Peptides against a protein of PDB entry 5K2M. Designs and how they scored, part 51

Target 1, 273 residues: chain A of PDB entry 5K2M
Amino acid sequence: MRIGITYTVLRREEMAIKERAGEFGEVVMLHEDDLLFPGNYDLDVVIIRNVSHFKALYTARLFESEGIPTVNSSRLIFEAGDKLFATLRLAGKVPVPEWKAALSEGGALRVPDSLGYPLVSKPVFGSWGRLLAKVNDRDSLEAVLEHRKWMKNPLYGIHYFQEFVEKPGRDIRSYVIGGEFVGAIYRYSNHWITNTARGGKAEPCSDPEVEELSVKAWEAFGEGALAIDIFESEKGLLVNEVNPNMEFKNAARVTGADMAGKLVEYAVEVAKT

## One batch from the design tools (peptide; made by RFdiffusion4, then SolubleMPNN)

Design b1_p12_7_s4 (from b1_p12_7, 9 letters changed)
Fold by OpenDDE base, seed 5:
Structure b1_p12_7_s4 (fold): chain B 273 residues (1-273), chain A 12 residues (1-12)
Amino acid sequence: as target 1 above (273 residues)
Amino acid sequence: SLEELYEEQADE
C-alpha cells in the first residue's frame, strides 16, 4: 500500500496522519511544490490536506484523472466545501438554519423580507469565519453588499445568508469518517463566531442526538471524512456547515479519539475498492 | 495564500 498525503503546511494533523499511515504502508508526503500534472504517480490513494479549498479540489481531481482515488474525493470537496452547495445537500436530510441565496445586489436586498434581522452574511467559500458578518439592519446589509462589489473574486457576488442563531456561548463540532461517528466537542466562545482557532475552549460532547444528527448530515454527502458544525438553537440542533478539510487537533486532544487513524483506515478502504 | 496567512496568525 502506497499512501500519498498532499499538504501545504505540515500541521499537527498532517503529522498525525503521516504517523498513522506509516502503519499501513509506504507514505509519500507531497508538498504543493511537488505536484505537477500530468505525472507518473505510483500511489494507491491520496489523502488531501491542502489548506486552500481550491487547491484541495483541483489536487483531488488531478489525481482522480490519473486513476488514483482521493480522501476526500473532488466531488465531496466541491459540494461540502461550498457553503451553499453544502446547504443544498444538508437541507434535504437534516435541520439547517434558515437560509437565502441571491445572485445580485437587488436580490440580496430582499433577503430580510424572508429571514428578517439579524441575519448572517457568508461567502460561499472560506474558513475560520472570514468575511462572516452579522447584519443587524438595512444599513449594515448595504455596507456588506457595497464591499462585495469591490472584491475581485466573482464568487463574492454569490450572496449567501442565514438566519442569526442565538447560541448558548458555544457550538458543536462533530467528526464523521466513512459514515462512522468518531467524536464531538463543544467549542466555547463569547463571540457569536465560535472558532477554537480564535482561542475558544474545547470540551468533549457526549450527546446521542448529536451523534445521530452528525451521521445523518454525513449521509447527505455519502462519502469521505467530514467535520460537522452544529448549533444548539431554540428550535433544536441545526447543522450549520460541514468541512471536507477538517482540523481535528483540538478534538483529538479533548476526546482522545484517534481521528488520524480513522482517516487513514478509511483511505485504505478507499484504496481497496 | 490567504489561508496560510490566517494559519500563521492562529499559531502566533
Scores: peptide ipSAE 0.015, ipTM 0.544, DockQ to the pose 0.164
Fold by OpenDDE base, seed 4:
Structure b1_p12_7_s4 (fold): chain B 273 residues (1-273), chain A 12 residues (1-12)
Amino acid sequence: as target 1 above (273 residues)
Amino acid sequence: SLEELYEEQADE
């Protein structure tokens, strides 16, 4: 078996994936600079680890066009990596924060009529809390909308909002790979944006409700490897978002779960299908 | 974060 691994930066995750993949077959590391299409790739499966959502998406689709399956698939990357499209999948299966989407400034200005204040403005793409805004009032909403008009990417004109969820100084990140719950962590932060990349402490989360909800959230997509962000709210557990290009170094460290191994095992299964 | 910087660079 020949396993490709595409990557932008060789992180701890990519190193772990490479190491574990070596136990199953020949590993071909493919930096973004090595990727040219159409190509003559002799690979049974490709694990997509490109940092950019769009590069990951297009890389996956390009390999698929060559008849090579990817983990994650371009379909999953597309649906899970867009916050709005992910919400559309999730909302039918699991509890999610209240949300609204608007396609114009005029529409966006009416969102508080439904969600109230404070609300959260999110771009439909991006990671690590980039361009998340807690919108406390009308003035702040107008400012966010005005700034969006001047952003170059037209996707910033898609207005996605959530209710602001009061969290107990933490959130939950769980991991589901191939429908199997692999593990979960609490991410602690004094900021309303809980992200380990922003200096949050991680601790193991052992909660059967989290496990069940995580699997259900994964089932909304029905394939691949997903990190799932869950909020502890007054309404109970809410699935906030999913990530088809998961970081897991902190989760693997604190839980001891073999996330890299599970990802590789799933990729091997995909290759055999 | 460094990771955020890499993402920004990767998306540019």
Scores: peptide ipSAE 0.014, ipTM 0.559, DockQ to the pose 0.301
Fold by OpenDDE base, seed 2:
Structure b1_p12_7_s4 (fold): chain B 273 residues (1-273), chain A 12 residues (1-12)
Amino acid sequence: as target 1 above (273 residues)
Amino acid sequence: SLEELYEEQADE
């Protein structure tokens, strides 16, 4: 078994994945600088750990074009890594925050007619709460829309909004790999963005409802390894988003779950199919 | 965060 691991930065996650992969076979670490295509890669599977969503997506697709399966697949990265596409998958299986998408400023200005205020404006791509805006009123909405006009990436012209969910000072991040629930954590923050990357504390989450919901959310995609962000709302649990390029250092530390091992085990199984 | 900086650099 030859296991590739693509990466941008050797984080704790990549180190753990590398270590566990070594138990199954030869490990080939592939920094982004090592990735040239077409290439002659002698690999049975590649674990995709590029930081950039787009680099991860293209890397996965490029390996797949050479007949090498990836974890995650380019399909999963594409569908799960886009907040709108992920919402479309999730909404068919699990409760999600109320959302609207608009393809123009004129459309976006009508979103409050359906969702009310406050709103959350999200780019369809990005991590760690980047470019999230709490939109409390019309003036704020106009400002966000005006700023988006000057952003160079045309994807910023895709206007994705959610209702603002009042959270109990935390959210939940769960992990499902190959359809198996691996673990979950609470992420605490005094800010409405509760991402641990922004200094939030993590605690173990042991809730059967979270486990069930997480598996159902994973089933909306039907493959791979996903981190799942869940809100505790007055309406119950809501699946906010999924991440096909999950960070798990905090979750692994806090829960003791072998997330790296589970990911590698799944990759080995993918290699065998 | 450091991760945010890496993401920004990776997306540039």
Scores: peptide ipSAE 0.016, ipTM 0.557, DockQ to the pose 0.305
Fold by OpenDDE base, seed 1:
Structure b1_p12_7_s4 (fold): chain B 273 residues (1-273), chain A 12 residues (1-12)
Amino acid sequence: as target 1 above (273 residues)
Amino acid sequence: SLEELYEEQADE
């Protein structure tokens, strides 16, 4: 078996995936600079680890066009990596924060009539809490919308909002691969944006309700490897978002779960179908 | 670029 791994930066996750993939066959590391299409790739499956959502999406679709399956698939990356499209999948299966989408400034200005304040403004794409804004009032909403007009990417004209969820100084990140729950962590932060990349403390989460909810959230998509962000709210557990290009360094360290091994095992299964 | 920001944050 020949396993490709596409990547932008060789992180701890990519090193772990490479090491585990070597137990199943020949590993071909493919930096973004090495990728040209159409090409003649002799691979049974490709694990997609490009940092950029769009580069990951297009890389997956390009390999699929050559008849090579990918983990994750371009379909999953597309639907899970867009916050609005992910919400559309999740909302039918699991509890999610209240949300609104608007396609114009005039529409966006009416969102508080439904959700009230405070709101969270999110771009539909992006990671690590980039361009997240807590919107406490009308003046702040107008400011966010004004700034969006000057952003060059037309996707910033897609206005996605959530209710602000009061969290107990933490959130939960769980991992589901091929429909199997692999593990979960608490991420602690004094800031309303909880992100492990911003120096948050991680602790193991052992909660049967989190496990059940995580599997149900994965079933909304029905394939691949997903990280799932869950909030502990006054209304109970809420699935905030999913990530089809998951970081798991901290989760693997804290839980001892073999995230890289589970990902490779799933990729091998995909290669055989 | 947005990509450069992704790369810088990935190294942290």
Scores: peptide ipSAE 0.015, ipTM 0.531, DockQ to the pose 0.193

Design b1_p12_8_s1 (from b1_p12_8, 7 letters changed)
Fold by OpenDDE base, seed 1:
Structure b1_p12_8_s1 (fold): chain B 273 residues (1-273), chain A 12 residues (1-12)
Amino acid sequence: as target 1 above (273 residues)
Amino acid sequence: MSDFELDEKALS
């Protein structure tokens, strides 16, 4: 078996995936600079680890066009990596924060009539809490919308909003690979944006309700490897978002779960189908 | 800066 691994930066996750993949066959590391299509690649499966959502999406689709399956698939990357498209999948199966989408400034200005204040403005793409804004009032909403007009990418003209969820100084990140729950962590932060990339403590989360909800959230997509962000709210557990390009260094360290091994095992199964 | 360039800088 020949396993490709595409990457932008060789992180701890990519090193762990490479090491585990070597137990199943030949490993071909493919930096973004090595990718040219059509390319006549001799690979049974490709694990997609490009940092950019768009590069990951296009890389997956390009390999699929040559008959090579990918983990994750371009379909999953497309649907899970867009916050609005992910919400559309999730909302039919699991509890999610209340949300609104608007396609114009005039529409966006009416969102508080439904969600109230405070609300959260999100871009449909992006990672690590980038361009998230807590909007407490009308003046703040107008400011966010004004700034969006000057952003060159037309995707910033798609306005996605959520209710502001009061959290107990933490959130939950769980991992589901091939439909199996692998593990979960608490991420602690004094900031309303809980992200381990910004610093914070991680602790193991052992909660049967989190496990059940995480599997149901994965089933909304029905394939691949997903990290799932869950909020503890007064309304109960809410699935905030999913990530088809998951970081798991902190979760693997804290839980002891072999997330890299589980990802490789799933990729090997995909290669055999 | 592209979204990609922001991601690279965040990882550096």
Scores: peptide ipSAE 0.017, ipTM 0.607, DockQ to the pose 0.126
Fold by OpenDDE base, seed 4:
Structure b1_p12_8_s1 (fold): chain B 273 residues (1-273), chain A 12 residues (1-12)
Amino acid sequence: as target 1 above (273 residues)
Amino acid sequence: MSDFELDEKALS
């Protein structure tokens, strides 16, 4: 078994994946600078750990074009890494926050007619809560929309909104790999954006409802390794988003779950199919 | 900033 690992930065996650992959076969670390296509890659599977969503997507697709399966697949990265496309998958299977999509400013200005205020403006792409805006009123909505006009990437013209979910000072991040629930954490924050990358405390989450919901959320996509963000709301648990390029260092530390091992095991399974 | 630059900056 020859396992490729593509990466931008050698993080704790990539180090752990490398270490665990070494138990299953030969490991080939592939920095982004090493990636030229078409190439003669002698690999049975590639674990995609590029930081950029788009670089991860294209890297996966490029390996797939050479007959090398990837974890995650380009399909999964594409569908799960886009918040709107992910919502479309999730909404048919699990409870999600109320959402609206608009394809114009004029459409976006009507979103509050259905969602009310406050609402959350999200770009369809991006990580770590970047460009998330809590929109409390019309003036704030207009400001967000105005700023979006000046963003060069046309994807910023896709307006995705959610209801603002009042959270109990935390959210849940769960991990499902190959359809198996691996673990979950609470992420505590005094800010409405809960992100452990911003110094939030993480604690283990042991909730059967979270486990069940997480698996169902994964089943909406039906493959790969996903981190799943879940909100605790007055309406119950809501699946907010998924991440096909998961960070797990904090979750692994807090839960003791072998997320790197589970990812490698799944990659080995994918290589055999 | 490219999407990549934004992603890298969030990791640094």
Scores: peptide ipSAE 0.017, ipTM 0.604, DockQ to the pose 0.141; fails the geometry check
Fold by OpenDDE base, seed 2:
Structure b1_p12_8_s1 (fold): chain B 273 residues (1-273), chain A 12 residues (1-12)
Amino acid sequence: as target 1 above (273 residues)
Amino acid sequence: MSDFELDEKALS
């Protein structure tokens, strides 16, 4: 078994994955600078750990083009890593925040007619709450839309909105790998964006409803390893988004779950199929 | 380095 691991930066996650992968076979660490295609990679599977969503997506697709399976697959990265595409999958399986998509400013200006205020503007791509805006009124909506016009990436012209969900000062991040629930954490923040990357405290989440919902959310995609962001709302649990390029250092630390091991085990199984 | 900083660095 030869296991590739693509990476941008050696984080705790990549180090843990490397260590665990070494128990199953030869490990080939592949920094982004090492990646050139087409190539002759002698690998049975590649674990994709590029930080950039798009680099991860293209890396996965490039390996797949050479007959090498990836974890996650390019399909999963594509569908799960785009907030709108992920919502489209999730909405058919699990409760999600109310959402609207608009393809023009004129369309976007009508979103409050259905969602009301406050609402949340999201880019369809990005991490760590980047470019999330709580839109409280018409003036704020117009400002967000105006700014989007001047952003260079055309994907910023895809207007994705959610209802603003009142959360109890925390959200939930769960992890499902190969359809198995691995663990979950609460992420605490005094800010409406509860990402632990912004200094939030993490605590174990042991809730059977979270586990069930997380597995169902994963089933909307049907493959790979996903981190799942869940909101506790007055309406119950809502699946906000998924991440096909999960960070898990905090969750692994807090829960004691062997997330790296589970990821490697799944990758090894993918290699055998 | 924050996760955000890693993302920004990866995008540069």
Scores: peptide ipSAE 0.014, ipTM 0.589, DockQ to the pose 0.261
Fold by OpenDDE base, seed 3:
Structure b1_p12_8_s1 (fold): chain B 273 residues (1-273), chain A 12 residues (1-12)
Amino acid sequence: as target 1 above (273 residues)
Amino acid sequence: MSDFELDEKALS
């Protein structure tokens, strides 16, 4: 078996994946600079570890066009990596924060009529809490919308909003690979944005309700490896978003779960189907 | 390099 691993930067995750993949066959590391299409790649499966959502999406689709399956698939990356598209999948299966989407400024200005204040403005793409805004009033909403007009990417004209969820100074990140729950962590922060990339502490989360909800959230997509962000709210657990390009170094360290091994095992299964 | 810098570099 020949296992490709595409990457932008060799992180702890990619090193762990490479090491575990070596137990199953020959490993071919493919930096973004090595990728040209169409090509004659001799690979049974490719693990997609590009940092960019769009580069990951296109890389997956390009390998699939050569008849090579990918983990994650281009379909999963497309649907899970867009916050609005992910919400559309999740909302039919699990509790999610109340949300609205608008396709114009005039539509966006009516969102508070449904969600009230405070609300959260999110871009449909991006990671690590970039361009998240807590909108407390009309003046703040108008300011956010005005700034969006001057952003170059037309996707900033897709206005996605959520209710503001009060959290207990933490959120939950769980991991589901091939339908199996692998582990979960609490991410602590004094800021309303609880991303560990901003210096938050991580602790193990052992909660059967989190495990059940995480599997159900994965089933909304039905394939691949996902990190799942869950809020603890007054209404109970809410699935906020999913990530088809997961970082797991902190979660693996804190839980002791073999996330890299589980990802490789799943990729080997995909290669055999 | 921060995770943010990695993502910005990858998106550029």
Scores: peptide ipSAE 0.017, ipTM 0.607, DockQ to the pose 0.301; fails the geometry check

Design b1_p12_8_s2 (from b1_p12_8, 7 letters changed)
Fold by OpenDDE base, seed 2:
Order: C-alpha cells, then sequence, then structure tokens
Structure b1_p12_8_s2 (fold): chain B 273 residues (1-273), chain A 12 residues (1-12)
C-alpha cells in the first residue's frame, strides 16, 4: 500500500495522518510544490490535505485522472466545499437554515422579502467565517452587494444568504468519516461567528441527536470525510455547512477520537475498492 | 499561525 498525502502546510492533522498512514504502508508526502501533472504517481490512494479548497479540488481531480482515488474525491470536495452546492445536498436530507440564492444584485435585494432581517451573507467558498456578514438592514445589504461587485473572483457574484440563526454562544462541529460518526465538539464564542480558529473554547459534544443528524448530513453526499457544522437553534438542530477539508486537531484533542486513524483507515478502504 | 493565516497563505 502506497499512500500519498498532499499538503500545503504540515499541521498537526497532516502529521497525525502521516503517522497513522505509516502503519498501513509506505507514505509519500506531497507538498504542493511537488505536484506536477500529468505524472506517473505510484500511489494506491491520495489523502488530500491542501489548505486551499480549489487546490484540493484540482489536486483530487488530477490524481483521479490518473486512476488514483482520493480522499476526499474531487466530486465531494466540489459539492461539499461550495456552501450553496452543499446546501442543495443537505436541504434534501436534513434541516438547514433557511436560505436564498440570487445571481444578481436585483435578485439579492429581494432576499429580505423572504428571509427578513437580520440575514447572513456568505460567499459560496471560503473558510473560517471569512466574508460572512450579518446584514441587519437594507443599507447593510446594499453595502455588501456593492462590495461584491468590486471583488475580482466572479464567484462573489453568486449571492448566498441564510437566515440569521440565534445560537447559544456556541455551535457544534461533528466529524463523519466513511459514514461513521467519529466525534463532535462544541465551539464556544461570544461572537455570532463561532470558530475555534478565532480563539473559541472547544468541549466534547456527546449528543445522540447530533450523531444521528451528522450521519444523515454525510449521507447527503455519500462518501468521504466531512466535518459538519451544526447550529443549535430555537427550531432545533440545523446543519449549517460541511467541510471536505477538515481541521480536527482541536476535536481530536478534546474528544480523544482518532480522527487521523479513521481517515487513514477509510483511505485504505478506498484504495482497495 | 491561525487557521485564517493559513488560508490567506494558501490564497497567495
Amino acid sequence: as target 1 above (273 residues)
Amino acid sequence: ASDFELDEKALE
């Protein structure tokens, strides 16, 4: 078994994955600078750990084009890593925050007619709450839309909105790998954007409802390893988004779950199929 | 480095 691991930066996650992968076979660490296609890669599977969503997506697709399966697959990265596409999958399986998508400013200006205020503007791509805006009124909406016009990436012209969900000062991040629930944490923040990357405290989440919902959310995609962000709302649990390029160091630390091992085990199984 | 910083670096 030859296991590739693509990466941008050697984080705790990549180190843990490397270590665990070594128990199953030969590990080939592939920094982004090492990747050139088409190539002759002698690998049975590649674990995709590129930090950039798009680099991860293209890397996965490139390996797949050479007959090498990836974890996650390019399909999963594409569908799960786009907030709108992920919502489309999730909405058919699990409760999600109310959402609207608009393809023009004119359309976007009508979103409050259905969602009301406050609402949340999200880019369809990006991580760590980047470019999330709580839109409290018309003036704020106009400002967000105006700014989007001047952003270079045309994907910023895809207007994705959610209802603002009142959260109890925390959210939930769960992890499902190969359809198995691995663990979950609470992420505490005094800010409406809860992210441990912003200094939030993490605590174990042991809730059967979270586990069930997380598995159902994963089933909306049907493959791979996903981190799942869940809101505790007055309406109950809502699946906000999923991440096909998960960070898990905090969750692994807090829960004691062997997330790296589970990921490697799944990758090994993918290699055998 | 914050996860944000890593993301920024990945975008460069």
Scores: peptide ipSAE 0.015, ipTM 0.596, DockQ to the pose 0.272
Fold by OpenDDE base, seed 3:
Structure b1_p12_8_s2 (fold): chain B 273 residues (1-273), chain A 12 residues (1-12)
Amino acid sequence: as target 1 above (273 residues)
Amino acid sequence: ASDFELDEKALE
């Protein structure tokens, strides 16, 4: 078996994946600079570890066009990597924060009529809490919308909003690979944006409700490897978002779960189907 | 490099 691994930067995750993949067959590391299409790639499966959502999406689709399956698939990356598209999948299966989408400034200005204040403005793409805004009032909403007009990417004209969820100074990140719950962590932060990339403490999360909800959230997509972000709210657990390009260094360290091994095992299964 | 720097580089 020949396992490709595409990457932008060799992180601890990619090193762990490479090491575990070596137990199953020949490993071919493919930096973004090595990728040209159409090509004659001799690979049974490709694990997609490009950092960019769009580069990951296009890389997956390009390998699929050559008849090579990918983990994650281009379909999963497309649907899970967009916050609005992910919400559309999740909302039919699990509790999610109340949300609204508007396609114009005029539509966006009416969002508070449904969600109230405070609300959260999110871009449909991007990671690590970039361009998240807590909107407390009308003046703040108008300012956010005005700034969006001057952003170059037309996707910033897709206005996605959520209710502001009060969290107990933490959120939950769980991991589901091939339908199996692998583990979960609490991410602590004093800021309303909880992200471990911003220096938050991580602790193990052992909660059967989190496990059940995480599997159900994965089933909304029905394939691949997902990190799932869950809020602890007054209304109970809410699935906020999913990530088809998961970082797991902190989670693996804290839980002791073999996330890299589980990802490789799943990729090997995909290669055999 | 911060995760942010990696994402910025990936968006370029």
Scores: peptide ipSAE 0.016, ipTM 0.603, DockQ to the pose 0.304; fails the geometry check
Fold by OpenDDE base, seed 1:
Structure b1_p12_8_s2 (fold): chain B 273 residues (1-273), chain A 12 residues (1-12)
Amino acid sequence: as target 1 above (273 residues)
Amino acid sequence: ASDFELDEKALE
């Protein structure tokens, strides 16, 4: 078996995936600079680890066009990596924060009539809490919308909003690979944006309700490897978002779960189908 | 900076 791994930066996750993949066959590391299509690649499966959502999406689709399956698939990356598209999948199966989407400034200005204040403005794409804004009032909403007009990417003209969820100083990140729950962690932060990339304490989360909800959230997509962000709210557990390009270094360290191994095992299964 | 450049700089 020949396993490709595409990557932008060789992180601890990519190193662990490479090491585990070597137990199943020949490993071909493919930096973004090595990718040219059409390319006549001799691979049974490709694990997609490009940092950019769009580069990951296009890389997956390009390999699929040559008959090579990918983990994750371009379909999953497309649907899970867009916050609005992910919400559309999730909302039919699991509890999610209240949300609104608007396609114009005029529409966006009416969002508080439904969600109230405070609300959260999100871009439909992006990671690590970039361009998240807590909007407490009308003046702040107008400011966010004004700034969006000057952003060159037309996707910033798609306005996605959520209710502001009061959290107990933490959130939950769980991992589901091939439909199996692998593990979960608490991420602690004094800031309303809980992100381990900004520094924070991680602790193991052992909660049967989290496990059940995480599997149901994965079933909304029905394939691949997903990290799932869950909020503890007064309304109960809410699935905030999913990530088809998951970081798991902290989770693997804290839980002891072999997330890299589970990802490779799933990729090998995909290669055999 | 493109979204791509921001993703790269966040890793530095």
Scores: peptide ipSAE 0.016, ipTM 0.596, DockQ to the pose 0.128; fails the geometry check
Fold by OpenDDE base, seed 4:
Structure b1_p12_8_s2 (fold): chain B 273 residues (1-273), chain A 12 residues (1-12)
Amino acid sequence: as target 1 above (273 residues)
Amino acid sequence: ASDFELDEKALE
């Protein structure tokens, strides 16, 4: 078996994936600079580890066009990597934070009529809590909307909002690969944005409800490897978002779960179908 | 900065 791994930066995750993939066959590391299409790649499967959501999406689709399956698939990357599209999938299967989408400033200004304040403004794309805004009032909403007008990417004109969820100083990140729950962590932060990348403490999360909910969240998409962000709210567990291009170094370290191995195993399974 | 550049800088 020949396993491709596309990457932008060789992170701990990519190193671990490479190492584990070597147990199953020949590993072909493909930096973004190596990716030319059509390319006549001799690969059975490609693990997509490009950092950019869009680069990952297009890379996956390009390999698929050559008959090479990818993990994740371009479909999954597209649907899961867009917060609004992900919400649409999730909302039918699992509890999610209350949300609204507006396609204009005028529409967006009416969002508080339904969600109230505070609310969270999110871009539909992007990672690591970038451009998340806690909107406490009308003035803040107007400011966010004004700034969005000056953003060149038309996707910033898609206004996605969630209710502000009061969290107990932490959130949950779980991992589901091929429908199997692999592990979960608590991410602690004093900030309303909980992100371990910002120096937050991570601890193992062993909660059967989290496990069940995580699997159900994955089933909303029905394929691939997903990191799932879950909030502990007064309403219970809420699935906030999913990530089809997961970082797992902290989770793997904290839980001891073989996330890289599970990802490779799933990729091998995909290659055989 | 392109969306891509923003994604790359978040890794630093």
Scores: peptide ipSAE 0.017, ipTM 0.599, DockQ to the pose 0.141; fails the geometry check

